# Peptides against a protein of PDB entry 3C2G, part 55

Target 1, 209 residues: chain A of PDB entry 3C2G
Amino acid sequence: IRTFDLLGLLLHDSDAIDGFVRSDGVGAITTVVQYPNNDLIRAGCKLLLQVSDAKALAKTPLENILPFLLRLIEIHPDDEVIYSGTGFLSNVVAHKQHVKDIAIRSNAIFLLHTIISKYPRLDELTDAPKRNRVCEIICNCLRTLNNFLMMWIPTPNGETKTAGPNEKQQVCKFIEIDILKKLMSCLSCEGMDTPGLLELRSTILRSFI

## One batch from the design tools (peptide; aimed at target 1 Q50 A94 N147)

Design b2_p28_5 (made by RFdiffusion4)
Pose (drawn by RFdiffusion4):
Structure b2_p28_5 (pose): chain A 208 residues (1-190, 192-209), chain P 28 residues (1-28)
Amino acid sequence: IRTFDLLGLLLHDSDAIDGFVRSDGVGAITTVVQYPNNDLIRAGCKLLLQVSDAKALAKTPLENILPFLLRLIEIHPDDEVIYSGTGFLSNVVAHKQHVKDIAIRSNAIFLLHTIISKYPRLDELTDAPKRNRVCEIICNCLRTLNNFLMMWIPTPNGETKTAGPNEKQQVCKFIEIDILKKLMSCLSCEMDTPGLLELRSTILRSFI
Amino acid sequence: DLEELIEEIQEEQEERLAKAREEQEEAQ
């Protein structure tokens, strides 16, 4: 845990996190967090979140790491882990088609739907720290979804990709009534929460 | 001094992550 904390302090900028990624740091973190201990898992995922915007992640073999992290997000009961994992997911798919493909084959879009649907409305959360966390989680999920939807919107540049039935059923769940009600309620609930502005902006983008 | 250095490193990390996020939004 202290090693994770120290690496977190050392990796202050882009060159450092890229150096860590080229040294197989992401693979090392994911291997270590297989140990069933929550403090260790929380620490490893915090460091993964920190290095998630690395451009070197375009070169790292993610065929095994990514499905493992999606499974972890799916079953781990604590919000800090979900926060870190979905934050990492949002950045790791960004600008990387083959990584979006890995994520789709592992049902990443279906998982985003499940993560958003499990939380009550933001007005039903009393403690401010927790409400801000759920808000950042939902924001992470919708930012991940937006990074996927670009593939299938007609671009005059000429890269009109066709969605397979697998991608179709996952994306179409986001027009089911339950999640639309929840998403619209985040847009209008009446809430002093620092992440609310970014969340509402991201929701509008998701609908667009 | 060490506490100020740690705070400075943390601010830099936050700014890097905010910037990467804003670049994604512009790309969309």

Design b2_p28_5_s1 (made by RFdiffusion4, then SolubleMPNN; from b2_p28_5, 12 letters changed)
Fold by OpenDDE base, seed 4:
Structure b2_p28_5_s1 (fold): chain B 209 residues (1-209), chain A 28 residues (1-28)
Amino acid sequence: as target 1 above (209 residues)
Amino acid sequence: DLLKLIEEILKKQEELRKRAAEEQEESL
């Protein structure tokens, strides 16, 4: 715990973050969070989120890291772990086709649906800090989904990946009325990435027309 | 092994932070 707090203080600039990632810092964190200690898991996942936009991650093999993190998020009920883990996932898949492919093969689409499904409607949450955290989690899941769906939209250059039948079936779960209501509730949250949520809405519509 | 790796990472990060601060001061 104290070591992760100290690391978090040192990782305040892009060069420090890239240096940590090049030194297998992500692998070190994923090894530490395998211990059954909730405080350690929280601190480790928060540190993963802090380094999740590092340029050095493009050169880091994620084949062993992503499946582990996805499993951790699946089994851990803690909102702080889910927030950090979904934030990490959203950032690492951005603009990286190979990372998207690893995440999809590791059942990420179904996991994102499961996470959104387990939370109540935002209008039912009276505690503002809890409501904001749940909104951030849902937004992380939806931003990740947008990054996946964008792979299957035809580009002007005619090169489009086609979603497999399993991926199509998993994506179809996001058009469930309860999921769509949660997406719409996030658009009403103050301080959220409204442009990103509107982009996702457009991407969903284009994927199902 | 894991504790040694964490200590090595922390040391490298502190060295990188110091070098970046020195380079910024020299550019002013």
Scores: peptide ipSAE 0.018, ipTM 0.410, DockQ to the pose 0.035
OpenDDE base, seeds 1, 2, 3, 5: peptide ipSAE 0.017, 0.018, 0.018, 0.014; ipTM 0.359, 0.407, 0.342, 0.308; seed 5 fails the geometry check

Design b2_p28_5_s2 (made by RFdiffusion4, then SolubleMPNN; from b2_p28_5, 13 letters changed)
Fold by OpenDDE base, seed 1:
Structure b2_p28_5_s2 (fold): chain B 209 residues (1-209), chain A 28 residues (1-28)
Amino acid sequence: as target 1 above (209 residues)
Amino acid sequence: SIESLIKQILEQQKERLKKAREEQLKSL
């Protein structure tokens, strides 16, 4: 625990973060969070989130790391772990086709749906900190989904990948009325990236036309 | 310097976890 807090203090600039990632820092965190200590898992996932946009991650093999993290957020019923883990996932798949492919093969689409489905509607949450955290988690899931969907949308100048039949079926679950209501509820949250959520809504609609 | 320090801290944590697992395995 104290070590991750200390590391978090040292990782205050992009060069330090890149140095940590080049030193297999992500692999080290994933090794440490295998210890069954909730505070350690929280601190480790928070540190993963902190380094999740590092340039050095483009050169880091994630084939063993990403499936492990997906499993961790699947089995751990902790909002802070889920927030950090989904935030990490969202950032690492951004602009990285090979990482998207690893995530999809690791059942990420279904997991994102499962996470969103487990949380109540934001209007049912009376506690503002809890409501905001749940909104952030849903936004992380949806942003990750947007990154996947963008691979399958025809662009005038881009090679179009075709989603597999299983992926198509899993994506179809995101047009369920309960999921759409949760997406729309995030647009009403204070401090959210409303333009990004509107882009996602447009991407979802275009994926089914 | 910072990268080297981070590497050392990470290696120390890996080694502590390895020892803890070995101790748990010996207690079974």
Scores: peptide ipSAE 0.131, ipTM 0.666, DockQ to the pose 0.021
OpenDDE base, seeds 2, 3, 4, 5: peptide ipSAE 0.025, 0.034, 0.130, 0.065; ipTM 0.551, 0.563, 0.673, 0.599

Design b2_p28_5_s3 (made by RFdiffusion4, then SolubleMPNN; from b2_p28_5, 10 letters changed)
Fold by OpenDDE base, seed 5:
Structure b2_p28_5_s3 (fold): chain B 209 residues (1-209), chain A 28 residues (1-28)
Amino acid sequence: as target 1 above (209 residues)
Amino acid sequence: SLEELIKEIQKKQEERRKKAAEEQDESL
């Protein structure tokens, strides 16, 4: 626990973060969070989020890390772990086709739907800190979905990856009225990544219309 | 609006389902 907090203080610049990632720091954290200690899991997932945009991650094999993290955020009850884990996922899949493919093969699309679906409507949450955290989790899930959908949108160059039938079926769940209402609720929250949510809305329109 | 978006998505999905059914019937 204290070690992860110390590492989080030391990893304040991009070169230090890249150095940590090149030294298999992500693998080390993933090994440590396998212990049944909730405080350790929380601290480790927070540190994963802090390094999730590192350039060195493009060269890091995530085949063993990503399925484990997906299982963790599926079963763990702590919103802080889910926030950190979904934040990590959304950052590591960004602009990385190989990582998107690992996530999709690991049932990430369905998991993201499950995570969004388990939370109440934001208007039913009276506690502002809790409401904001839930909104951030939903935004992380939806940003990850946007990254997946973008693979199947025709580029001006005519080359488009075709979604498989299973992926299409899983993606179609995100146009459920409940999910769309949650997206719109997140757009109304102050301090959220409104540009990213608007991009997702545009991506949904291009994918389904 | 959200309601207009939902209606347009549903319409496009129905058009795609209809087209896929027509293509299957022509293949039989």
Scores: peptide ipSAE 0.022, ipTM 0.413, DockQ to the pose 0.014
OpenDDE base, seeds 1, 2, 3, 4: peptide ipSAE 0.023, 0.020, 0.020, 0.017; ipTM 0.425, 0.431, 0.417, 0.381; seeds 1, 3, 4 fail the geometry check

Design b2_p28_5_s4 (made by RFdiffusion4, then SolubleMPNN; from b2_p28_5, 11 letters changed)
Fold by OpenDDE base, seed 3:
Structure b2_p28_5_s4 (fold): chain B 209 residues (1-209), chain A 28 residues (1-28)
Amino acid sequence: as target 1 above (209 residues)
Amino acid sequence: DLEELILEIEEQRRKRLAAAREEQLKSL
């Protein structure tokens, strides 16, 4: 715990973050968060979030890290872990086709649906800190999903991967009536990524139906 | 092993969920 707090205090510049990532810092964090200690898991996932936009991550093998993190998010009902983990995921998949493929193979689409489905409607949350954290989690999920969908959007150059039948089915779950009602209920909430939500809906309706 | 560790995390989660349910049942 104190080590991660100290590391978080030292990793304020991009060069230090890149240095940490190049030294297998992400692997070190994932090794430490394997211990069944909630405070350690929270601190480690927060540190992962802090380094998640590092350029050095493009050279880091994530094949073992991402499946582990996704499973951790799935099994750990902690908003701080889910926030940090979905934040990490959203950043690492951005502009990285290989990382998107690892996440999708690791059932990330279904996991993100599960996360959104399990949280209450934002308008039903009276506690502002809780509402804000849930909003941030949903925004992280939306950003991640939009990043996945970009792989299957036809480019003007005609080179697009097609979503497999399973991926298509998982994506189509986000346009089911119950999940749509939940997502639409978020549009009135302060801090919601309304553009990301509209983009998700538009992309699914145009490309997956 | 990563599998053994996942199982241990899941077991710790089950214990915490059981304890939280017991506490909720005692508050009722």
Scores: peptide ipSAE 0.020, ipTM 0.412, DockQ to the pose 0.016
OpenDDE base, seeds 1, 2, 4, 5: peptide ipSAE 0.018, 0.005, 0.013, 0.015; ipTM 0.434, 0.275, 0.335, 0.399; seed 2 fails the geometry check

Design b2_p28_6 (made by RFdiffusion4)
Pose (drawn by RFdiffusion4):
Structure b2_p28_6 (pose): chain A 208 residues (1-190, 192-209), chain P 28 residues (1-28)
Amino acid sequence: IRTFDLLGLLLHDSDAIDGFVRSDGVGAITTVVQYPNNDLIRAGCKLLLQVSDAKALAKTPLENILPFLLRLIEIHPDDEVIYSGTGFLSNVVAHKQHVKDIAIRSNAIFLLHTIISKYPRLDELTDAPKRNRVCEIICNCLRTLNNFLMMWIPTPNGETKTAGPNEKQQVCKFIEIDILKKLMSCLSCEMDTPGLLELRSTILRSFI
Amino acid sequence: SETAANERLSNANEDNDNDFDNFINDAL
């Protein structure tokens, strides 16, 4: 845990996190967090969140790491892990088609739907720290969804990709009534929460 | 060090949002 904390302090900028990724740091973190201990898991995922915007992640073999992290996000009961995992997912799929492909094959879009749906409306959360966390989680999920939807919107540049039935059923779950009600309620609930402005802005983009 | 990492991640989010907005404008 202290090693994770120290690496977190050392990796202050883009060059450092890229150096860590080129040294197989992401694979090392994911291997270590297989140990069933929540403090260790929370610390490893915090560091993964920190290095998630690395451009070197375009070169790292993610065929095994990514499905493992999606499974962790799916079953781990604590919000800090979910926060870190979904934050990592939003950055790691960004600008990387082959990585979006890995995530789709592992049902990443279906998982985003499940993560958003499990939480009550933001007005039903009393403690401010927790409400802000659920807000940032939903925001992370929708940012991940938006990074996927770009593939299938007609671009005059000429890269009109066709969605397979697998991608179709996952994306279409986001027009089911239950999640639309929840998403529209985040847009209008009445809530002093620092993450609310970014969340509402991201929701509008998801509908667009 | 933690502040600088948070700022970098926030900027990466803002860049992704801007890229999406520009993509939609091009599609329209």

Design b2_p28_6_s1 (made by RFdiffusion4, then SolubleMPNN; from b2_p28_6, 20 letters changed)
Fold by OpenDDE base, seed 3:
Structure b2_p28_6_s1 (fold): chain B 209 residues (1-209), chain A 28 residues (1-28)
Amino acid sequence: as target 1 above (209 residues)
Amino acid sequence: SLEERRARLEEARKEQDEAFDEHLKLAA
């Protein structure tokens, strides 16, 4: 745990982060978080989040890492783990078609919906830190969804990928009224990245209207 | 032109966003 804390403090330099990733640091963290220690899992997932935008990840095979993380998020009822994990997911799928495909094959769309659905409405949360964390989680989920949806939005040149029927069905769940209400609740939260959320909303809208 | 088309699409998107926001307000 202390080691991860130290690493988190040291990994502020992009070259250091890349060095860590190139040395299979992500794999190492993934191995460590398999131990049944909640504090260790939290620290490890947080570190994953911190390195999730590293350039070196483009060269890192995520075929085993990503499904594992998704499963961890699915089974571990911890807001900090879910926050870090969904943040990691959002960052690693960004601008990486191959990683998006891995995530989708690993049932990420369904998981994102499940996560959002399980959390209460933000207006029902009286504890501000909890509310903010839940909002961040939902935002991470929606950002990830946005990255998926962008694959299926027609480009000006007419080239587009088509979502499979299963993916379409799962994506359609995000226009459920309860999901939309939660999105709106996030938009109303003070201190949130409102422009980012609006972009997510716009992408969702373009996908369904 | 491609630019004009992009501008029109962006405008349409904004209108849709506004309509969507109003819909969500009513549903809340």
Scores: peptide ipSAE 0.010, ipTM 0.334, DockQ to the pose 0.030
OpenDDE base, seeds 1, 2, 4, 5: peptide ipSAE 0.000, 0.006, 0.010, 0.007; ipTM 0.322, 0.314, 0.318, 0.327

Design b2_p28_6_s2 (made by RFdiffusion4, then SolubleMPNN; from b2_p28_6, 19 letters changed)
Fold by OpenDDE base, seed 2:
Structure b2_p28_6_s2 (fold): chain B 209 residues (1-209), chain A 28 residues (1-28)
Amino acid sequence: as target 1 above (209 residues)
Amino acid sequence: SLEALEERNREARKKQDEDFDRHLKLSE
């Protein structure tokens, strides 16, 4: 069964998703999306997004997968691929320090900024589906950033990781006025995770105060 | 084009590296 054929089977079955992931399904998708077929790449990335919150991912090594995906979304101009890829990234880094570390080492912070920067302001997008998709992409990027920033917030136990100077410099790019405007524009979009975006705003403020 | 995007990304990375180097100098 081809990876894209599994989309319909996995969409509503968490056990099936976990089974797929345990069977190295993510690796299989990564292999499939190496072929220069846009439809296949779209389908594969969409499937990655669908399995990105699977419990089985906690046991899945992402050392090879994540850098590949990051490169794919870096070079691929397709909004659907970027949406799926950034969504995957956002989900897999959540609550997983080792995955965050892999992403950061793979220049994810810079990539997130690049992705946000390439899109126009949401108010300049007259096509509602396009605007919504762009908003979702930006939200995925910002949510991922939030997950990174949270690593550097002191815990009640006083233990915190310190961002390296390079990471700090990269993070500073997100307080640029154009990025902040895009964040604010996303907050006004319907159907967005407003609480999550507000949390990000708070995290950003706390990180720079 | 993909090539143009890659070039822009390379240029952006170069600028980031330069900014980083400046930051290091300021932190010394």
Scores: peptide ipSAE 0.008, ipTM 0.398, DockQ to the pose 0.024
OpenDDE base, seeds 1, 3, 4, 5: peptide ipSAE 0.009, 0.008, 0.005, 0.009; ipTM 0.410, 0.429, 0.297, 0.411; seeds 1, 5 fail the geometry check

Design b2_p28_6_s3 (made by RFdiffusion4, then SolubleMPNN; from b2_p28_6, 20 letters changed)
Fold by OpenDDE base, seed 2:
Structure b2_p28_6_s3 (fold): chain B 209 residues (1-209), chain A 28 residues (1-28)
Amino acid sequence: as target 1 above (209 residues)
Amino acid sequence: SEAKLEARLREARRKQAEDIDKHIELSK
């Protein structure tokens, strides 16, 4: 735990972060967080988040890491773990088709739906720190989802992949009435990625219905 | 610090949003 804290202090520099990742730091963290220690898991996931934007991640195999992290998020009700995990996910899938594919195959779309669904409406959260954290989690989910959807949006000069039937079904879950009500309740939250929320809805309606 | 991390995340999100917006615009 303290080791991760120390690393976190040192990894404020982009080159240091990149160096850590090049040295299989992500794999190392993933190994450590396999131990059933909540504090360790929190610290490890936070560190993952801190390095999630490293350029070196483009060269890092994530086939084993990403499914593990998704499972970790799935089984932990801890907001900090979920925040860090979804943050990591959102960053690593950005601009990386291969990583998106890994995540999607690992049921990431459904997981993100589950995450959003399990949290109360933001307007019902009176505790500001809790509300803000949940808001951030939802934003991470939205960003990730929009990144996924982008793969299936046609471009003028590009070959666009078609979403499979399962993916389409999972995506369409986000326009069901209950989840929509929840998502719409987020619009009033300070710090909400409102453009991302609107984009998600718009993209689904335009391209997946 | 958490503040620094959050700032980096915000910047990353901004960049991602811009990329998505560009992609959507091009797809029209």
Scores: peptide ipSAE 0.041, ipTM 0.606, DockQ to the pose 0.549
OpenDDE base, seeds 1, 3, 4, 5: peptide ipSAE 0.034, 0.023, 0.040, 0.031; ipTM 0.598, 0.556, 0.599, 0.581; seed 4 fails the geometry check

Design b2_p28_6_s4 (made by RFdiffusion4, then SolubleMPNN; from b2_p28_6, 19 letters changed)
Fold by OpenDDE base, seed 1:
Structure b2_p28_6_s4 (fold): chain B 209 residues (1-209), chain A 28 residues (1-28)
Amino acid sequence: as target 1 above (209 residues)
Amino acid sequence: SEAELEKRLAEARKKQAEDFDKHLELAK
């Protein structure tokens, strides 16, 4: 735990972060968080988030990391772990088709649905710190989902993949009435990615039904 | 390629299962 905290303090510039990533720092963290210690897992996931936008990740074998991280998020009902994990996911899938494919094939779409569904409506959360954290988690999920959906939207400049039947079905779950009510409850939250929320709904309605 | 990606994913899933089992054992 102390080591992760120290690393977080030292990794304050892009060059240092890239150096850590190139030395398989992400893999090292992943190994450590396999122990059943919540504090250690929290610290490790936070560090993952801190390095998640590093350009050196393009050379990192995320095939060995992402499935594990997704499973970790799935089995830990910890807001801090989920926040850090979804933040990491949202950053690493951005602009990287290969990484999106890994995440999707590792059941990420369904997991994100589960995450959003498990939390109360934001307007029902009176505790400000809790509400803010949940809002951030949902924003991470929305950004990730929109990045996934872009893979299947036809563009004039290139061949687009067609979503498989299972993926299409899972995507369509996000326009069901219960989850829509949940998502709409986020509109009043300060810091909510409202454009992302509207984009998700619009894209699904336009291209997936 | 798609085939290569699937191969790599299969390996990753195997590792995930092993890591998960290890985690469970340590939690006992």
Scores: peptide ipSAE 0.031, ipTM 0.587, DockQ to the pose 0.018
OpenDDE base, seeds 2, 3, 4, 5: peptide ipSAE 0.026, 0.021, 0.008, 0.019; ipTM 0.583, 0.453, 0.332, 0.542; seeds 2, 4 fail the geometry check

Design b2_p28_7 (made by RFdiffusion4)
Pose (drawn by RFdiffusion4):
Parts: C-alpha cells; structure tokens; sequence
Structure b2_p28_7 (pose): chain A 208 residues (1-190, 192-209), chain P 28 residues (1-28)
C-alpha cells in the first residue's frame, strides 16, 4: 500500500506516468489487486486512476487487464473502487479504437448501464461526500459511453463504422425508460454538489 | 493536485472530441 502511495507521489506529470506504463506498471497494479484486501484494492485502483490518461496505454497489451478490471468494477461493493475503475475506463478507451473493441467484447457498455442504474436519485442522498461520489461515478460512466458513441455517428470524413448486434443491444439499453427517468432526474433535481455542473453537461452530451 | 489538473484537461479533450464529431454530422 505504501508503494502505491509513494508511486502516486512520484508520478507527477505526463512523462512520469508514461514511463510507468512503459515499465509495465498497469499490468503490475492489476496483478497485485487480485489479493482480497480492500485497503490494498482501494490503493491500487487510486493509482490506476492517476495514470489512466497516459498515451502509452495505446501500446500496452490490454486484452487481459481490461476484462479483469471490468469484472472488478462489476462485483466490488465499495464506491471508491467503482469511482476509480470507471474513471480509469473513461480515459483508457479515449482515442483508442482497439481498446474500445476490447471493452465492447467484455460488455463494457452493458456494465455502464448497470452501474448507473444501481444508485438512487441524487435528491435521495443525505451525506454530501457520498452524493458527490455517486455524481462523479455517473459522470464517469456517461463519459465512457460518449467515447464509444463517436464510432457510429456518420462523419463526412468517411469513417462510418457499422455497429454489430452486440454493440447495438448494449447501446439501446440507454433508451430504456428506467435509465432515461434517472438521467432526466439528475438534470433537474433541486442540491449543493460540486460535481453536479459537470454531470449535467455530460448528460446533455450523452443525449446528443 | 497536479494529477487532478492533468486528468481534468484530459476530460476536456474528450468532451471536445465528441462535440467535434457531432458538429461535423450536423454540418453534413
């Protein structure tokens, strides 16, 4: 845990996190967080979140790491882990087609739907720290969704990709009535929460 | 603090990338 904390302090900028990724740091973190201990898992995922915007992640073999992390997000009961994992997912798929492909094959879009759906409306959360966390989680999920949807919107540049039935059923779950009600309620609930502005802006983009 | 600022910039780049795809689609 202290090693994770120390690496977190050392990796202050882009060059450092890229150096860590080129040294197989992401694979190392994911291997270590297989140990069933929540403090250790929380710490490893916090560091993964920190290095998630690394351009070197375009070169790292993610065929095994990514499905493992999706499984972890799916079953781990604590919000800090969900926060870190979905934050990492949003950055790791950004600008990387083959990585989006890995995520789709592992049902990443279906998982985003499940993560958003499990939480009550933001007005039903009393403690401010927790409400802000659920807000940032939902925001992470929709940002990940938006990074996927770009593939299938007609671009005059000529890269009109066709969605397979697998991608179709996952994306179409986001027009089911339950999630639309929840998403619209985040847009209008009445809530002093620092992440609310970014969340509402991201929701509008998801609908667009 | 520095990691948060970098991650916030990465988010803004993702949002701008999506808005650009939508603007091109609407222009077509």
Amino acid sequence: IRTFDLLGLLLHDSDAIDGFVRSDGVGAITTVVQYPNNDLIRAGCKLLLQVSDAKALAKTPLENILPFLLRLIEIHPDDEVIYSGTGFLSNVVAHKQHVKDIAIRSNAIFLLHTIISKYPRLDELTDAPKRNRVCEIICNCLRTLNNFLMMWIPTPNGETKTAGPNEKQQVCKFIEIDILKKLMSCLSCEMDTPGLLELRSTILRSFI
Amino acid sequence: AAAEARLAAAREEQDAAFDSVVADHLAA

Design b2_p28_7_s1 (made by RFdiffusion4, then SolubleMPNN; from b2_p28_7, 15 letters changed)
Fold by OpenDDE base, seed 1:
Formats: structure tokens, C-alpha cells, sequence
Structure b2_p28_7_s1 (fold): chain B 209 residues (1-209), chain A 28 residues (1-28)
């Protein structure tokens, strides 16, 4: 636990973060968080989030890491773990087709829906810190979904990847009124990028037209 | 802790290299 906190302090710039990732830092964290210690899991996932936008991740084999992380956030009810894990996922899939494919094969689409569905409506949460954290989790999930959906939008060059039948069925669950309401409720949260959320909503809805 | 001290020493010795830091993290 203290080791992860110290590492987080040492990773203060992009070059340091890239150095950590190139040294298999992500693999090291995932090894340690396999122990059944909630505090250790929280600290490790937080550190993963801190390095999740590193350029060096493009050269890191994520085939063993992503399925493990997805399973971890599936079985762990901790909001801090889910926040960090979904944040990591949303960043690592961005602009990386190979990583998107690994996540999708690991049932990420269904998991994102499950996570969003488990949380109550934001208007039912009276505690501001809790409400804000839940909003951030929902935003992470929806941003990740948007990155997946972008793969199946026809490009001007005519190369369209087609979603498999299972993926299509899972994606269709996100047009449920309850999911859309949760997305809209995030627009009222303090500190959220409202224009970004509106763009995300538009992209998601356009994917179903 | 002894581990924290070793991590700090490894940082000082390797500057922006994290090879030893990662090894120590695996031992935790």
C-alpha cells in the first residue's frame, strides 16, 4: 500500500510515467493487487489510473492485464476501485484498436452496462461526494462505450468493421431509457465537462440511427 | 518503512529509470 503511494509521488511527469510503464510497472501492479486486501487493491487501481494515458502502453502486452482488471471491477463492489478501473479502461482503449478488441472479447460492453445499471439515479444520492463519484464512474463507462461504437461507424474510405451479433445485442441495452436518463443526470453534476457529455450523448444516439 | 527507504534510494540511483522501483513493488 505505502509502496503504491510512494510510486504515485515519483510519477510526476510524462517521461517518468513512460519509464515506469516500459519497466512493466502495470504488470507489477496487477500482480500485487491479486491479493485479497481491499486497501491494496484501491491503491493499486489508483496508480493504474495515474499511468493510464502513458504513450508506452501502446507497446505493453495488455492481453493478460485487461481481462484481469475487468474481472476485478466486476466482482469488487468498491466505488474507488470501480472509478479507477473504469478510468484506466477508458484511457487505454482510446485510439488503440487492438486494445478495444481485447476489451470487447473480455465482455467489456456487458460489464459497462452492468456497472451503470447497479448505481441508483443521481437525484437519489444526497451525499455530494458519493454522487460525484458515481457520476464520474458513469461518465467513464459511457466514454469507453463511445470509443467502442466509433469502430463501427462507417468511415469515408468504406472500411467499416461490423460488430458481431453478440456485441450488437449488448450495445442495444444502452438505449434503454434508464441508461439515457443516467447520462443526462450527469450533466447537472458539478465539475463535469458538460459540452463533452453532450457530444458523447449525441454520438451514442447517432450510433443507433 | 524499510521498503520505502529502498524505493527512494532506487529513485536516486536510477534517476528516471524505474526498473528497480518496479522490482521492489513486486516484492510488496
Amino acid sequence: as target 1 above (209 residues)
Amino acid sequence: SSLEKRLEEAREEQAKSFDEVVKLAKEA
Scores: peptide ipSAE 0.000, ipTM 0.303, DockQ to the pose 0.019
OpenDDE base, seeds 2, 3, 4, 5: peptide ipSAE 0.000, 0.000, 0.000, 0.000; ipTM 0.309, 0.313, 0.308, 0.333

Design b2_p28_7_s2 (made by RFdiffusion4, then SolubleMPNN; from b2_p28_7, 10 letters changed)
Fold by OpenDDE base, seed 5:
Structure b2_p28_7_s2 (fold): chain B 209 residues (1-209), chain A 28 residues (1-28)
Amino acid sequence: as target 1 above (209 residues)
Amino acid sequence: SELEKRLAKAREEQDAAFDKVVKEALEA
């Protein structure tokens, strides 16, 4: 825990973050969070989020890391772990087809749906910190979904793949009325990535409507 | 650019269409 806190203080510089990642820092964190300590898991996942946009991650194998993180999010009810984990996922899949494939094979689409479905509507949450955290989690999930859906939409300058039947079935769950309501609720939250959510709306429309 | 303007307009139209569909679904 103390080590992760120290690292969090030191990793303010992009070069330092890249150095940490190049030294297999992500692997080290994932090793440490395998111990059954909730505080350690929370601190480790937070640190993962902090380094999740590092350029050095493009050269880091995530075949073992990503499935582990997804499983961790699946089994932990802790909002802070889920927030950090979904944030990490959203950042690492961005513009990386190989990482998207790993995530999809690791049941990420279903997990994202499960996470969004678990939380109540934002208007039912009276505690502002809780509401904001839930909104952030949903936004992380939806941003990740957008990254997946874009793979299957023809773009003038983009590579397109055909979604398999299983992937099609999984993504269709995101047009359920409950999910759409939660997406719309996120658009009303201050400090959220509104442009990203609008992009997702367009992506969903092009995919399903 | 003119292309960027067209793309922006297309995005706005898609968003409007989506919002309409969601609204209709919520009212059903």
Scores: peptide ipSAE 0.024, ipTM 0.515, DockQ to the pose 0.039
OpenDDE base, seeds 1, 2, 3, 4: peptide ipSAE 0.021, 0.021, 0.020, 0.020; ipTM 0.502, 0.485, 0.477, 0.486

